Peptides against a protein of PDB entry 3S8F. Designs and how they scored, part 103

Target 1, 157 residues: chain A of PDB entry 3S8F
Amino acid sequence: VLTLFVAVPSLMTAFTVAASLEFAGRLRGGRGLFGWIRALPWDNPAFVAPVLGLLGFIPGGAGGIVNASFTLDYVVHNTAWVPGHFHLQVASLVTLTAMGSLYWLLPNLTGKPISDAQRRLGLAVVWLWFLGMMIMAVGLHWAGLLNVPRRAYIAQV
Target 2, 166 residues: chain B of PDB entry 3S8F
Amino acid sequence: DEHKAHKAILAYEKGWLAFSLAMLFVFIALIAYTLATHTAGVIPAGKLERVDPTTVRQEGPWADPAQAVVQTGPNQYTVYVLAFAFGYQPNPIEVPQGAEIVFKITSPDVIHGFHVEGTNINVEVLPGEVSTVRYTFKRPGEYRIICNQYCGLGHQNMFGTIVVKE

## One batch from the design tools (peptide; made by RFdiffusion4, then SolubleMPNN)

Design b2_p14_8_s3 (from b2_p14_8, 9 letters changed)
Fold by OpenDDE base, seed 1:
Structure b2_p14_8_s3 (fold): chain B 157 residues (1-157), chain C 166 residues (1-166), chain A 14 residues (1-14)
Amino acid sequence: as target 1 above (157 residues)
Amino acid sequence: as target 2 above (166 residues)
Amino acid sequence: ELGETVRNLLLALA
């Protein structure tokens, strides 16, 4: 069984999303290899949140390949590595996407745009969430590599 | 129009798909490199050994903790360990320093973990299956066994000890 | 080493 082939459609999806971002950025006037990134609406929490989620999903996805690898999983299985992985996948990508969706959905459902103060607060929330999640995830992965066990209140390290 | 937009999107998608494929190969290469250079501590899966969890406490090599440590050769031992709710048997496990130890671990009840601190021993223990792990303790002392798989109300307190004697 | 790498890759992909 070639389990790692499951990564192929995931990667295709991820990079298709990236392609959409590039297209959007260029439509907004971005030029050059990276100018389209700057042209994206970074002032909108509905945009920033899911994009930050995607950024967190990159190392998480790489970790997924590791976890699905028989030999590599032996090293990381049932260690703090695993919680680190799913916090990137669920608490970062899924959660931030949900947050972003709310920032888009609520104004559309109510017909009332968010205030500038709400917008700024939203940006602060998603950036702080992302930062905290990255710190935690890195810590958990690091602890996992140091053989800190999962589902235990004590550890050697 | 919609057609023009679709065509433009496809063009970007083609480029990113190419990049995607390239990255896939990079990831595979990184995995290959890691496996080639960092194989220490990786224990390949052995032959699946089965046991009846309903009788493992009454008969067989796991039945008597006093007979759990079996010398199989010069400086070679097999240790038959039970992981159960909520502890390990025998406890402590006493083995000599420098000896090759083969742990045969199974469970009479539910799934447990067998994580030995200070070692690369980390396996799940399934009722009806025997987990086999080979290890040589280079340093004398006490090594704590931790259950890292949720197994019930007492999971957090499920510990064992391996005592390595000089 | 190459043989071992191939073996490990097969194990990882299985």
Scores: peptide ipSAE 0.005, ipTM 0.790, DockQ to the pose 0.028
Fold by OpenDDE base, seed 5:
Structure b2_p14_8_s3 (fold): chain B 157 residues (1-157), chain C 166 residues (1-166), chain A 14 residues (1-14)
Amino acid sequence: as target 1 above (157 residues)
Amino acid sequence: as target 2 above (166 residues)
Amino acid sequence: ELGETVRNLLLALA
């Protein structure tokens, strides 16, 4: 019940953020239906990390609604689906947001801009993290649907 | 400039609202697909039943594993199962193929899981409550019971077996 | 910038 209650405002927030990103992209010269995406500052790990986190959070959020459904929860409860879900939420959105925050915060606190090498490394880190998280999440969700149990080292499938 | 910016923002918001509606239908479709493909044979939860976990081992239908399997009809059985740290009783649980089995599961100590491999039986077992699961085993053989709720040091080794006889 | 990001990733991993 609580999950469904918070789902509505969360979705509103998500789409507001998306609208803001579109506006920003268009201000940066992006045109067309999707051109604004390319115009966003993808060379900045402080930007890329949270955005990737948000992208991972979308299926995770949908999964939250599934988990909150009585009928659907019966299928997925205490299976590998559950860790798949919260890894998207915590290890994707929260962690990547934290990473992105550091890439912004540390230069501002120290007054020293990050070097180009550090920037490139940062981009590599966040993209690799996202990729790994997506692979793991897909695997866990799939395993969960195949009734692989949570908190067990063995599975029939 | 503020007016222009405001109009631009509104336009994008309208677009994303439209998109949100479209996504709503996509999500509904995905949920429907999941229900259609993965909910076959779902066992509905029974009525809430309570039991005293402190005495369940000493008296009542769970007290004697040898009397745990009760025939309630020509092709119907009730099995009184205890999930405890760290195992199940009776173990093995012997039931006939094709019979309707009603599992009455409770715990004398902490919360455990009752996940039967090869089936969609997957319930949590709470001390003081009786979990009721109805299932018919169509195939003979051994079905492993797995505890999928952390219950202590021996959790990883907490297994049971259901033997379905022809 | 996306293309540049990809390039940067490759360079960072090299």
Scores: peptide ipSAE 0.005, ipTM 0.757, DockQ to the pose 0.033
Fold by OpenDDE base, seed 3:
Structure b2_p14_8_s3 (fold): chain B 157 residues (1-157), chain C 166 residues (1-166), chain A 14 residues (1-14)
Amino acid sequence: as target 1 above (157 residues)
Amino acid sequence: as target 2 above (166 residues)
Amino acid sequence: ELGETVRNLLLALA
């Protein structure tokens, strides 16, 4: 069980980011336990994208701890569970962070702010990506628990 | 103002750090609970056993598929299985219903998977190592073996069959 | 069963 302490640095990093978000939200006028969340700039795709990535990373991280467990890993190893896990980690967090970075970078590189239409489109893209990724991830994890194999085109289930 | 901001950040960081540590213990507790209540679905890992992949096809218990199924007791069998590019040997594997089967699986070439549909048998097979899995088939019929570790161009077609006889 | 346990845990922590 001591091996699970490997998760401590990762959790510390993740929740440091969360602390920064809370601080930012409170600076923007958010109050109470949850009011700071509403105060965050949800109208900016450059912000929304990485935050949605973080949300996907939470269950992915929990799954990572499961995957690191010797006994539990036997249950999920080389099943659809594994793709479900790394799609949350890579295709959600990393990809959405990259998308968010682009929404910030391109306007800064060109010196031209994004139009309102572009902003709305960006929000739609980010939210749809997140939704699709969550559906896929839930499906893969579910299939994995039903012992659907990874890297196989057929399954008995 | 900078000092106030710094102190505020530290306070939030401390709070979230405490939450982080609490969640770690929750996850540990969850794992412990799962193991305590769901032990029946766990196949224990066998002892580490080595074999020479260069000679495994020529000599030893894996060399003759006709002798791959060995009765070790009144209702116990050991099955010596080779996973190779691209199939399994023997194929089919014939075992009786209700018998305790110990699979000894190795590879003469590359890493393969050994996933038996309808069961919880799912192991990677490494050249030079013997994977040991114990299972009792309660239902007669055919069980498909699937390779779930990429092993080359024919990976997708690599299947075997276990036939459980009444 | 693991999924149900995880779900219950998440609900309890929410």
Scores: peptide ipSAE 0.013, ipTM 0.785, DockQ to the pose 0.058
Fold by OpenDDE base, seed 2:
Structure b2_p14_8_s3 (fold): chain B 157 residues (1-157), chain C 166 residues (1-166), chain A 14 residues (1-14)
Amino acid sequence: as target 1 above (157 residues)
Amino acid sequence: as target 2 above (166 residues)
Amino acid sequence: ELGETVRNLLLALA
């Protein structure tokens, strides 16, 4: 009940953030249905990281609703599905948001901007992290649906 | 100006909120579809039954592994299973093929898992509570029981076996 | 900018 109660306002908040991104993109010259996305500052790891985190949070949030459903939870509980959910929520959203925050915070705290090389490296790290996390999460969810248990080193399937 | 910007933001928010609402219905529909097409083959009782974990080994239906399998009707059995550190009893659990089996599972010590490979039987077992799962084994053979809830140093080696006989 | 990001990623992986 609590999870489902939180799900609705969380969705509203997430889409409000998306609305803000659209507005920002359009202010930056983006036009059309999706042109505003391209206009966003994708060259800044402080921006890219949280956005990728949010993208990972979408399927994770959906999974949260599944996990909170009595009948469906019986199927997925203590299977590889659960770690898959956690990695989307914690290792993707939270971690990438933290990474993005650091890319903004550290230069401001030190008073020194990051070099172009550091920026490019940061972008690579964030994208690779996201890609790896998505591969792992999809694999874990798939395995979970096949009844692969968590906390077990051997599975029949 | 600020007013124009505010109005524009609200317009985008309104659109995205509408989209959000639509997606909510999509998710509900997907859940409904999953439930409608899902064939679990396992029926959880969903009833709270309590036992004293300190005496469950000495008295009651879990006390004697040799009497753990009880025929309750034609082609119906109740199996009283203990999950303990670190194993299951009885072990093996022998049941007939095609019979309706009601597993009554509890623990005398700590929380354990009861996951039967090849089936959708997957429950946590709490000391002081009885987990009830109903299942019918359609295929004869051996089914491994694994613990998927950390229960101590021997957790990874905690296994049991269900033998389904023709 | 998105294209540049992709380019940067490819360069970093090279």
Scores: peptide ipSAE 0.014, ipTM 0.747, DockQ to the pose 0.033

Design b2_p14_8_s4 (from b2_p14_8, 8 letters changed)
Fold by OpenDDE base, seed 3:
Structure b2_p14_8_s4 (fold): chain B 157 residues (1-157), chain C 166 residues (1-166), chain A 14 residues (1-14)
Amino acid sequence: as target 1 above (157 residues)
Amino acid sequence: as target 2 above (166 residues)
Amino acid sequence: DLGKAVFDLLKALA
């Protein structure tokens, strides 16, 4: 139980980010419990990318708590579950945040805004990346639960 | 107004923080409930046991693979297994069906994995430590041991076999 | 919904 307190700082940070998103959405005219979400700039890949990363991070974080559990970790340790977990954390959140940062940084550094075509392409890239990552992550977690080993080219199932 | 915006942000932060704490409580409760009601099939870790990896091949219960399987009771056995670069000994490990098997696994060199297909046996093997796993094979046949911890150039080919006899 | 999902996941692991 005490081990789970390690998650407190991370949760505080994550939900502070969520609070910032809610505030931003409400400033943009969103109302109600969920209207603020729709009001966020979903047409901007620099925004969409890190937000999708955050969405992937949620199940990853939950999995992190599972992985930190002594008895539950025995089930998933060194199985495909583990790669599934860190791909949500690194290849989703970190990578998508990096992508989003580029979509903001490059236009600002060059002084040239992205074209509409580039914007649409950027949106396609980050959504496809997220979709692919979710498919892979679900597959890896599923395989892990079926006791598919990590770092092995063979499996019983 | 900057001050008004700041106050609004704080209000949202407080709300989400409260939600965070509530979720933490829920997670703890769910874990506790699951552990209390659904612990079947989990093999608990044994007490920490140490061994000298530099002498484990020369003396002690791991030294002779022919003596690795020790009957400790009418239907109980202890199997002393070495995981090394790049294989397992003894290989194959022969045990009877239905017997309670206590695997005591260690390494003379680097960290290895001990993953037995068809079972929930999956432990890391550290030099200087003895991993203890208790299992009863209900079905006869061959069970493959897989190293699932990178241990060097031959890692991908590091396999063993447990033969369960009727 | 999140709580239920977590509960189901934990049940699957135990």
Scores: peptide ipSAE 0.014, ipTM 0.785, DockQ to the pose 0.064
Fold by OpenDDE base, seed 5:
Order: C-alpha cells, then structure tokens, then sequence
Structure b2_p14_8_s4 (fold): chain B 157 residues (1-157), chain C 166 residues (1-166), chain A 14 residues (1-14)
C-alpha cells in the first residue's frame, strides 16, 4: 500500500526530470521528437552518470510495484529477484548519482577543471558500471523468476 | 524572458505528465493481465494463527517429531514443522505421493525461511505465528528445504528434506 | 512455471 502510494509522486517526479532534460536538449539545438536526446552533454560524466542511474531506476521502479503486489510477491519474495531489484535502485541510481555528483563537485570545489584524460576515464567508468549493473540485474531477475532463492549458496533450477 | 522560459517548461511538463499517466495505466494493465492469466501458481495466504514460541517445543502438535505427520483424511495430511536454529523437524518429512499436504510451520527461536526446491513453496516462518502452506507432491523423490532468511551463524547449512513416497 | 511465463511475457513486450 505504501509503495503504491509513493509510486505515483515518484513517477511524476521522474518524468518532470525528463521534461527538464528535453528542455535542456532543445536549448542545445536538439530538434524533433528524439533529437533533443542527442543534443544533451553525453561527453560529461557528471551528466551521464545520473542519467544512466535514472534509466536503471525505471525497471527497478516497475519491479517495486511488482514486489508490493500481494499476489506477485508470492512469486518473487526472497528469491534472487529481490537483490536484482535493490541493485537497480541502490547500486545503479544512488551510486551513479553519487559518482556523477563527484565529477561535478570536485572540480567546482577545487576550481580546477578535470583533464580530458580524466573526463574520458570518467565516462568509461560510468558506462562500464552501468553495463555491469544491467547484466547483473537481468541475471538476478531472471534467476529469481526461476525460483533461485535469496541468501542461499545452492539452488536447483 | 523568464516568463517565456517558464511557459516553455510547463509545456514540456504537461506532455511528460500525460505520458507518465499513460505509462501508469500500462503498468497497471500489465499487472492485471499477469494476475488474470497466471493464478494457478500462487499459494494463497493462510489465516493468521498464533502460537507461543517459548512452549511450542514442550507441548502441542510440534512437540513430538514422531507425531508431526497427521492424517486428516483419506488422502490428506497435516505436517507440523518446526524451523529452528539450525534445521527442520521432522527431518526427513515423509509424505505420500499425490496426497494433499498442509504444512503448518512455526519457529521456536528466530525468523527462518521455508523454501522447498522444485515447488512453489516459499514462506517466512515467524516465531509466534503459524505459516500454513498447502501442496500436493505429484512426483516421488526427495525435495530439499532451504532456509532463505538469515537466521544466524549456521544459516548456510540449514537444510531439510521432504521425502515423497510412492 | 509462473515465473517463466512472466519473464516470457515481459521479454515479448520489451
């Protein structure tokens, strides 16, 4: 009940952020239905990190609704599905947002911009993290649906 | 200038809000569809039953493992199972193939899991509460019970066995 | 079985 209650305002917030991104992209010269996405600053790890976090949060959020359903929870509860959900929420959104925040905060605090090499490294780290997280999340969700138990080192599928 | 920017932002927000509402309905529809088409695999929740965890080992249906399996009908059994640190009793649990088994599971100590491999039986066992699960084993053999709720130092080795006899 | 069905459905819709 509480999860479902929070789901509505969370969705509104998420799509408000998306609206802000669209506006920003269009200000940067993006045109058309999707052209604004390409116009966003994908060369900045401080931008890319939290955006990728948000993207990972979408399926995680949907999973939250599943977990909150009494009937569907019987299927997924205490299976590998649960850590899959949590890793999308915490290890993706929260962690990537933190990473992105550092890429913005440290240069601003020191007054020194990051080097091009540091920027490229940052992009690599963020994208690799996201990729790894998506692979793990898909695997865990899949395993969970196959009734692989959580908190057990052995399972028969 | 600020007013123009504000108006533009509002326009995009309205569009995305409309999209968000549409997606909400899509998700609800998806959940509804899933529930409507796949209800057979869901274990219904039992009624809340209470027991005193401090005396459950001393008296009552869980006290004697030898009396844990009770025939309640021609092809119906009730099995009183204790999940404890760190194992299950009785162990093994012996039941006939094709019989309707009602598991009544409780704990004398801490929260445990009761996950039976090869089945959809997966419940948490709380001290003071009785978990009820109904299942019919169609295939004979051994089914492993796994504790999927951390319960202490011996959690990783907490296993039981259900033996389904022909 | 239920989990597989859900997974297949989600995969088909994605």
Amino acid sequence: as target 1 above (157 residues)
Amino acid sequence: as target 2 above (166 residues)
Amino acid sequence: DLGKAVFDLLKALA
Scores: peptide ipSAE 0.017, ipTM 0.763, DockQ to the pose 0.037
Fold by OpenDDE base, seed 1:
Structure b2_p14_8_s4 (fold): chain B 157 residues (1-157), chain C 166 residues (1-166), chain A 14 residues (1-14)
Amino acid sequence: as target 1 above (157 residues)
Amino acid sequence: as target 2 above (166 residues)
Amino acid sequence: DLGKAVFDLLKALA
């Protein structure tokens, strides 16, 4: 039980961010159970990127609990499941957060706002990145459950 | 205004924290359910057994690959396997169908993997430690052993074979 | 079996 408590701070952090998003959405005029989501600035890649990262982190976090469980880890350890988990945690949340931070930071550092074309391109990049990562992650987790080994170019499947 | 905003934020935080805790319990419940319904394929870790990796090739049960397969009882065998850069010994490992096989796996050099295709045998092999895996092959044929832990330049070509005889 | 599974789960998570 003690091992699983490591998930508590992570969950608290993630859902605190979610709480902030809900508050922000409601401040922007969103109402109801889901209206606050629509009210968020989805036209800004600096916002969209880290939020998509957070969304990718959710299944990754759930998988982290599995990976941290001694009994269940035996099933998934050193299979394609593990890199699937990594890509959700690092290549999704961390990378998208970095991308989002860059979209915020560069305009502020240079004093030059991004053009509308750059904004649209940025949105396309982060959404395509997220979509690709989700497809790959699902595939890797699925392959892992089919006992495809990690760090090998060959599998019986 | 700030006070009202603070109260609102606290309300949302409390709600989401409650949700987070609830989800934690859901995950625990899912794990519990999985273990309760799917216990047959789970192999718990055994007692930690140590060996000297510097002498394991020269003395002891791993020293002679020709004597690696030891019958320990009726329809029971122990197989002493070395995972090394870059292969396995003995290779092939020959065992009878339907027998209970206890694999004792160690490494004389670096960390390797021992993944047997078509089975749930999948363990890391650490120098100085003995990995113990118990398995019964129900089907005759060849089972490939794959190293799934990076161990050097020849890692990608590090394979072994288990031959299950009728 | 259920009781054992619960115990094993607790042990595995510790």
Scores: peptide ipSAE 0.008, ipTM 0.785, DockQ to the pose 0.027
Fold by OpenDDE base, seed 2:
Structure b2_p14_8_s4 (fold): chain B 157 residues (1-157), chain C 166 residues (1-166), chain A 14 residues (1-14)
Amino acid sequence: as target 1 above (157 residues)
Amino acid sequence: as target 2 above (166 residues)
Amino acid sequence: DLGKAVFDLLKALA
């Protein structure tokens, strides 16, 4: 009950954010079922980073429900699954949102816009970061399901 | 203008909320599916059981490793295991193949892990509490016990062995 | 089996 009490509002919040993104995309000229996504400012690392973080948070959130489940937690607890979950939640969502926030905050604080080179580099950084996190997270979850232990330097598999 | 904007936003919110609910059910279904298809060789068998960690080494079923394996019925055993800094007792744990084994695991010192390779046995062991897991080893051989909960400087070297005999 | 799994899940989430 407690898990659902947290999970349902969290999902509602997440999809409300998605609704806001759809509205923004449509205001920017996007049409159709998915055209609004393309209309979003994908050239801005301050936008791309937190959105990628949210994408990583989707499987992470699902994993949170699993980890909070007594029966399933018994299977995954203290396996590589757990750090996989952490890397989605912290190293992906939190870190990418922080990166995105900095790309917005620093120019505003200094009054100096970022150069085009900095913008392009920023895009590369956040995309590569996301890719790396997804690879690692998938690997850790996979290893966890194979019962690879957490906090151990050796494993049977 | 403002009204139109609000109405549009509400429409999108309604759609996404509906999608959210649908996805919730999908996730529940996926979890249910994984539970249904997952074969758990370990059955949580224990109620919350307490023990005094300060005396567990001196008296009781954990005190003598030679008496740690107790036959409780036909092809049924209880094994009283201590996880301590830094190892397991008894070591090795010898049990017969095909027998139903109830592990009663506790710690005299700090929190440890009890992770048996090749099995679904994976529990934390808390001082003052008894972790109970039930498992049947279908294959003979050696199974390594790994501590997967940090317990101090020797944590990485904390291993045990279960020997399953034919 | 699915029904049991759902029930177990609900119990686990409670």
Scores: peptide ipSAE 0.013, ipTM 0.746, DockQ to the pose 0.031

